# Ledger of designs, part 26: peptides against a protein of PDB entry 4Z63

Target 1, 334 residues: chain A of PDB entry 4Z63
Amino acid sequence: LCLGMNDLTGNIPEDLFHLKRLNLLGIQENRLSGSLSREIRNLSSLVRLDVSWNLFSGEIPDVFDELPQLKFFLGQTNGFIGGIPKSLANSPSLNLLNLRNNSLSGRLMLNCTAMIALNSLDLGTNRFNGRLPENLPDCKRLKNVNLARNTFHGQVPESFKNFESLSYFSLSNSSLANISSALGILQHCKNLTTLVLTLNFHGEALPDDSSLHFEKLKVLVVANCRLTGSMPRWLSSSNELQLLDLSWNRLTGAIPSWIGDFKALFYLDLSNNSFTGEIPKSLTKLESLTSRNISVNEPSPDFPFFMKRNESARALQYNQIFGFPPTIELGHNN

## One batch from the design tools (peptide; made by RFdiffusion4, then SolubleMPNN)

Design b1_p10_2_s3 (from b1_p10_2, 4 letters changed)
Fold by OpenDDE base, seed 1:
Structure b1_p10_2_s3 (fold): chain B 334 residues (1-334), chain A 10 residues (1-10)
Amino acid sequence: as target 1 above (334 residues)
Amino acid sequence: GSSWISSVEL
């Protein structure tokens, strides 16, 4: 049953939950309000539940133990409060959980040893607090993780050295500290292709440790951190780099010539730093900007990117990395 | 003005 993208209002009729053979319920992008009924438990054949972009409120019902086939739960952009229900946090069937842009709170706890199928987690823009869950690497299929815009103060857990499944990671604006430790840990994530750390590490030094290596790094975003230091030499070994945003920092020194050696680099933002010297001639030879055939069919994060052009402007949403226009921004370097 | 990328609605 797909009823998304309408102007439906009020509550879900309780009789809808008598549809025991229903595999897909999509009621997203409506004006549905009230609590999400506990009677969802009656949808025992449910594989996909999409209630996103509504006006739902209250706690998410703890009924996911009665939904043994549920693979997809999308509840982003609602007014949900409380925590992740225990049955949801223990779901062995769940592949994707998206609860971005809610009012969920407390400590984030997932039973990753039970969540054997979880591959995508989006909890961005909530009110979770405490530390990052140390057991996230126990979610052995967890590839996509957005935990941005929560209050996960402190450091990236040492256990994330073992996060082999991790490919796309966002922690933007989560009050993280110790960028040197974070990068030193996350370099061990051999499948990590996308790392977004914007609005963390306030005023720290960007490490220039030649021992750091991100083999598969395609997207690095560490913007608006007020980071000090220079262009990090370790980044020159990330030969697959496609997008680099280090804008709105306090980085100094020259832009190194090796920045133009990245064959796939199509988006570079180094704006609002204190870089000096000449623009490297190698930037004029970036193959990605000169060739017409960029492979647009690469895997991307499940979480959206947001580009904020001005402090007062609404951020533009980009659902794919290749949605960004080919860009070289070097402005506002003094 | 220069932009920056995030993974969140700012």
Scores: peptide ipSAE 0.401, ipTM 0.903, DockQ to the pose 0.875; fails the geometry check
Fold by OpenDDE base, seed 3:
Structure b1_p10_2_s3 (fold): chain B 334 residues (1-334), chain A 10 residues (1-10)
Amino acid sequence: as target 1 above (334 residues)
Amino acid sequence: GSSWISSVEL
């Protein structure tokens, strides 16, 4: 049953929960309100539940043990409170959990040893506190992780060296500290292609350790951290780099010539730093800007990117990396 | 430009 993108109001009719053969319930993009009924437990054949973009409130019901076929739960942009229900945090069937932009709180806990199918987790823009869950690497299929805009004080856990499934990781605006430790850990994530760390590590030094290596890194965003230092030499080994945003930092020195050696680099933002010297001539030879053959069919994160143009403006949403226009931003340097 | 990228609605 697909009733998304309407002006439906009120609660879900209780009789809807009698549909025991229902595999897909999509009621997204409405004005549905109240609590999400516990009677969703009666939908024993449910594979996909999309309640996103509504006015739901209260706690998410602890009934996911009665939904053995549930693979997709989308609840983003609601008013849900409390934690992740125990049955949801132990779901062996769940592939995707999206609860972005809610009011979920407390310590984030997932039973990753039980969540054997979890591939995508979006919990961005919630009220989770404490530390990052050390056991996330135990979610052996977890590829996409957005934990941005939560209050995960402290450092990236050492256990994340073993996060082999991790491909897309966002921790933007999560009160993280110690960028040197974070990068030193995350370099061990052999499948990591997208790393977004914006609005963390306030005033720290961007490490220039030549021992750091991100072999498969395509997207690096470390904007608005007030980072000190220079363009990191270790980044020159990330030959697949497509997008680099280091804007709104305190980076100094020259823009190195190797920045133009990235064949796939189509988006470069180094604006609002303290870079000096000449613009490297190699930037005028970027193959990605001269040839239209950007592989548009590459896998992207399940979480959206946001580009904030002005402090007061709503950020533009980009669902795909290739949605960004080819860009070289070097403005507002010294 | 005064833009920067994030993964959160700012």
Scores: peptide ipSAE 0.380, ipTM 0.898, DockQ to the pose 0.887
Fold by OpenDDE base, seed 5:
Structure b1_p10_2_s3 (fold): chain B 334 residues (1-334), chain A 10 residues (1-10)
Amino acid sequence: as target 1 above (334 residues)
Amino acid sequence: GSSWISSVEL
């Protein structure tokens, strides 16, 4: 049953929960309000539940043990409060959980040893607090993780050295500290292609440790951190780099010539730093900007990107990395 | 104009 993208109001009619053969319920992009009924437990054949972009409130019901076929739960952009229900945090069937832009709170806890199918997790823009869950690497299929805009004080857990499934990771604006430790840990994520760390590590030094290596890194965004230091030499080994945003930091020194050696680099923002010297001539020879169409069919994160042009402007949403125009931004340097 | 990328609705 697909009733998305309407102006439906009120709550879900209780009789809808009698549809025991229902595999897909999509009621997204409406004005549905109230609590999400616990009677969703009666939908025992449910594979996909999309309640996103509504006015739902209250706690998410702890009934996911009665939904053994549920693979997709989309609840983004609602007013949900409380934690992740225990049955949801233990779901062996769940592939994708999206609860972005809610009011979920407390310590984030997932039973990753039970969540054997989880491949995408979006909990961005919630009120989770405490530390990052140390057991996230036990989610052996977890590829896409957005935990941005929560309050995860402290450091990236050492256990994330074992996060082999991790490909797309966002922690933007999550009150993280110790960028040197974070990068030192995350370099061990052999499948990591996208790393977004904007609005963390406030005033720290960007490490220039030549021992750091991100073999498969395609997207690095570490904007608006007030980071000190220079362009990190370790980044020159990330030969697959496509997008680099280090804007709004306090980076100094020259822009190194190796920045133009990235054959796939189509988006570079180094603006609002303190870089000096000449613009590398190698930037004028970036193959991605001269001759090569970047493959539009490349896997991207499940989480959206947002470009904020100024403090007062609404951020522009980009659903794909390749939605960004080819860009070299070096403005507002010295 | 001065822009920066994030992964969250600001």
Scores: peptide ipSAE 0.383, ipTM 0.897, DockQ to the pose 0.870
Fold by OpenDDE base, seed 2:
Structure b1_p10_2_s3 (fold): chain B 334 residues (1-334), chain A 10 residues (1-10)
Amino acid sequence: as target 1 above (334 residues)
Amino acid sequence: GSSWISSVEL
């Protein structure tokens, strides 16, 4: 049953929960309000539940143990409060959980040993506090992780060196500290292609440790951290780099010539730093900017990117990395 | 430019 993209109001009729053979319930992009009924437990054949972009409130009901076929739960952009219910945090069937832009709170706890099918997790823009869950690497299929805009005090857990499934990771604006430790840990994530760390590590030094290596890194965003230091030499070994944003930092020194050696680099933002010297001539030879054929068909994160022009402007949403125009921004340097 | 990228609507 798909009733999405309407102006439906009120609660879900209780009689809808008598549909025991229902595999898909999509009621997204409406004005549905109240609590999400516990009677969703009666939908024992449910594979996909999409309640996103509504006015739902209250706690998410703890009934996911009665939904053994549920693979997709989309609840982004609602007013949900409380924690992740225990049955949801233990779901062996769940592939994708999206609860972005809610009011969920407390410590983030997932039973990753039970969540054997989880491949995508979006909990961005919630009120989770405490530390990053150390057991996330135990979610052996977890590829896409957005935990941005929560209050995860402290450092990236040491256990994340074992996060082999991790490909796309966003931690933007999560009160993280110790960028040197974070990069030192995350370099062990051999499948990591996208790393977004914007608005963390406030005023720290960007490490220039030549022992750091990100083999498959395509997207690195570490903007608006007020980071000190220079362009990191270790980044020169990330030959697949497509997008680099280090804007709004306090980086100094010259822009190195190796920045023009990235064959796939189509988006470079080094603006609002303290870089000095000449613009490398190698930037004029970037193959991605001279050739028309950017391969648009690469896997992307499940979470969107946002480009914010200033603190007061609305962010522009980009659903894919290749939605960004080919860009070289070097403005507002010294 | 004055832009920066994030993964959240700020």
Scores: peptide ipSAE 0.389, ipTM 0.900, DockQ to the pose 0.906

Design b1_p10_2_s4 (from b1_p10_2 with H3S T8V)
Fold by OpenDDE base, seed 2:
Structure b1_p10_2_s4 (fold): chain B 334 residues (1-334), chain A 10 residues (1-10)
Amino acid sequence: as target 1 above (334 residues)
Amino acid sequence: SSSWISSVEI
């Protein structure tokens, strides 16, 4: 049943939950309100539940043990409160959980040993607190993780060295500390292609450790951290780099010539730093900017990117990395 | 431009 993208109001009719053969319920992009009924438990054949972009409130019901076929739960942009229900945090069928932009709170706890199918997790823009869950690497299929805009504290867990499934990771604006430890850990994530760390590590030094290596890194965003230091030498080994944003830091020294050696680099923002010296001539030879049609049909994160042009402006949403225009931004340096 | 990228609407 697909009723999305309407102007439906009120609660879901209880009789809808008698549809025991229903595989898909999509009611997204409406004005549905109230609590999500516990009677969703009666939808024992449900594979996809999309309640996103509504006015739902209250706690998410703890009935996911009665939904053995559920692969997709989309609840982003609602008013849900409380924690992740125990049955949801233990779901062996769930592939994708999107609860971005809610009011979920408490410690983030997932039983990753039970969540054997989980490949995408979006919990961005919630009220989760405490530490990052150390057991996330036990989610052996977890590829896409957005935990941005939560009140996490401390460092990236040491256990994330074993996060082999991790490909797309966002931790933007999550009060994280110790960038040196974070990068030292995350370099072991051999499948990591996208790393977004914007608005963390406030005023720390960006490590220039030549032992750091990110083999498959395509997207690195570490903007607005007020980071000190220089362009990190270890980044020169990330030959697949497509997008680099280090804007709004306190980085100093010269822009190194190796920045122009990235064949796939189409977006570079080093603006609002303290870089000095000459613009490397190698930047004028970037293959990605000289060749018109790089149709890179590559996998992208499930979470969107946002470009904020100023502190007061609404962010522009980009659903794909290649939605960004080819850019070299070096403005507002010294 | 004075832009920066994030994964969330801030």
Scores: peptide ipSAE 0.389, ipTM 0.898, DockQ to the pose 0.888
Fold by OpenDDE base, seed 5:
Structure b1_p10_2_s4 (fold): chain B 334 residues (1-334), chain A 10 residues (1-10)
Amino acid sequence: as target 1 above (334 residues)
Amino acid sequence: SSSWISSVEI
């Protein structure tokens, strides 16, 4: 049953939950309000539940133990409060959980040893507090993780060196500290292609440790951290780099010539730093900017990117990395 | 340009 993209109001009729053979319930992009009914438990054949972009409130019902086939739960952009219900945090069937842009709070706890199928987790823009859950690497299939805009004080857990499934990771604006430790840990994530750390590590030094290596890194975003230091030499070994945003930092020194050796680099933002010297001539030879054949079909994060052009402007949403225009921004380095 | 990228609406 797909009722998305309407102007439906009120609660879901309780009789809808008598549809025991229902595999897909999509009621997204409406004005549905009130609590999400516990009677969802009656939908024992449910594979996909999409309640996103509504006015739902209250706690998410703890009935996911009665939904053994549920693979997809989308609840983004609602008013949900409380925590992730225990049955959801223990779901062995769940592949994707999206609860971005809610009012979920408390300590983030997932039973990753039970969540054997979880591939994508989006909990961005919530009110989770405390520390990052150390057991996330126990979610052995977890590829996509957005935890941005929560209050995860402290450091990236040491356990994340074992996060072999991790490909796409965002922690933007999560009150993280110790960028040196974070990068030192995350370099061990062999499948890590996208790393977004914007609005963390306030005023720290960007490490220039030549021992750091991100072999598969395609997207690095560490913007608006007021980071000190220079262009990190370790980044030169990330030969697959496609997008680099280090804007709005306090980085100094020259832009190194090796920045033009990235054959796939189509988006470079080094603006609003304190870089000096000449623009490397190698930037004029970036193959990605001269060739029209960028493969648009590469795997991307499930979480959206946002580009904020001005402090007062609404951020533009980009659902795909290749949605960004080919860009070289070197402005405001005075 | 005063742009920067994030994964969330800020």
Scores: peptide ipSAE 0.385, ipTM 0.895, DockQ to the pose 0.880
Fold by OpenDDE base, seed 4:
Structure b1_p10_2_s4 (fold): chain B 334 residues (1-334), chain A 10 residues (1-10)
Amino acid sequence: as target 1 above (334 residues)
Amino acid sequence: SSSWISSVEI
């Protein structure tokens, strides 16, 4: 049953929950309000539940133990409060959980040993507090993780050295500290292709440790951290780099010539730093900017990117990396 | 430009 993208108001009719053979319920992009009914437990054949972009409030009902076939739960952009229900945090069937842009709070706890099918987690823009959950690497299929815009004070857990499934990771604006430790841990994530750390590590030094290596890194975004230091030498070994944003930091020194050796680099923003010297001539040889053959069909994160042009402007949403225009931004350096 | 990228609407 797909009823998305209408002007439906009120609550879900109770009689809808008698549809025991229903595999897909999509009621997204409406004006549905009130609590999400506990009677969703009666939808025992449910594979996909999409209640996103509504006015739902209250706690998410703890009924996911009665939904053994549920693979997809989409609840982004609602008014949900409380925590993740225990039955949801223990769901062995769930592949994707999206609860981005809610008012969920407390300590984030997932039973990753039970969540054997979880591959995508989006909890961005909530009110989770405390520390990052140390057991996330126990979610053996978890590839896509957005935890951005929560209040995860402290450091990236040491356990994330074992996060082999991690491919796309965002922690933007999550009150993280110790960038040296974070990078030193996350370099062990051998499948990590996208790393977004914007608005963390305020005023720290960007490490220039030659022992750091991110073999498969395609997207690195560490903008608006007030980071000190220079262009890190370790980044030169990330031969697959496509997008680099280090804008709005306090980075100094020269832009190194090796920046032009990245064959796939199509987006470079080093603006609003304190870089000096000449623009490397090697930037004129970037193959991605001279050749039309950007492979548009590469896997992207499930979470959106946002480009904020001005502090007062609404951010532009980009659902794919290749939605960004080919860019070289070196402005506002000294 | 004065742009920066994030994964969240800030």
Scores: peptide ipSAE 0.390, ipTM 0.898, DockQ to the pose 0.892
Fold by OpenDDE base, seed 3:
Structure b1_p10_2_s4 (fold): chain B 334 residues (1-334), chain A 10 residues (1-10)
Amino acid sequence: as target 1 above (334 residues)
Amino acid sequence: SSSWISSVEI
């Protein structure tokens, strides 16, 4: 049953929960309000639940043990409070959990040893606090992780060295510290293609450690961190790099010539830094900007990107990396 | 105009 993208108001009719053979309930993009009924437990055949973009409030009901076929739960952009219900945090069927842009709080806890099917986790823009869950690498299929805009004080856990399934990771604006440790850990994530660390590590030095290596890195975003240092030499080995944003830092020195050797680099933002010297001639030879049609069908994160043009402007949403126009931005350097 | 990328609504 798909009732999304309407002006539906009030609560879900209780009779809807009598639909025991229902595999898909989509009621997204409405004005539905109140608590999400516990009677969703009666939907024992449910594979997909989409309640996103509504006015739901209260705690998410702890009934997911009665939903043994549930693979997709989308609840982004609601007013949910509390934590992740125990039954949801232990769901062996769940492939995707999206609860972005809610008011969920407390310590984030997931039983990753039970969540054997979890592939995508979006908990961005919530009120989670404490530390990053050290056991996330135990979610052996977890590929997409957005934990941005929470208050995960401290460092990236050492356990993330073993996060082999991780491909897309965002921690933007999560009060993280120690970029050197973070990069030193995350380089062990051999499937990591997208790393977004914007608005963390305030005033730290971007490490220029030649031992760092991100073999499959396609997207690196470390903007607005006030980072010091220079263009990191270790990045030159990331031959698949497509998008680099290091804007709004305090980076110094020359833009190195190897920045033009990235055959797939189509988006470069080094603006609002303190780079000096000449623009490398190699940038004028970027294959992606001259001759190469970059395949638009490459795997993308499940979480959206946002580009903020002005402090007062609403960020533009980009659902895919290739939604960004080919860009070289070097403005506002000294 | 100075832009920067994030994964969250700013």
Scores: peptide ipSAE 0.389, ipTM 0.896, DockQ to the pose 0.878

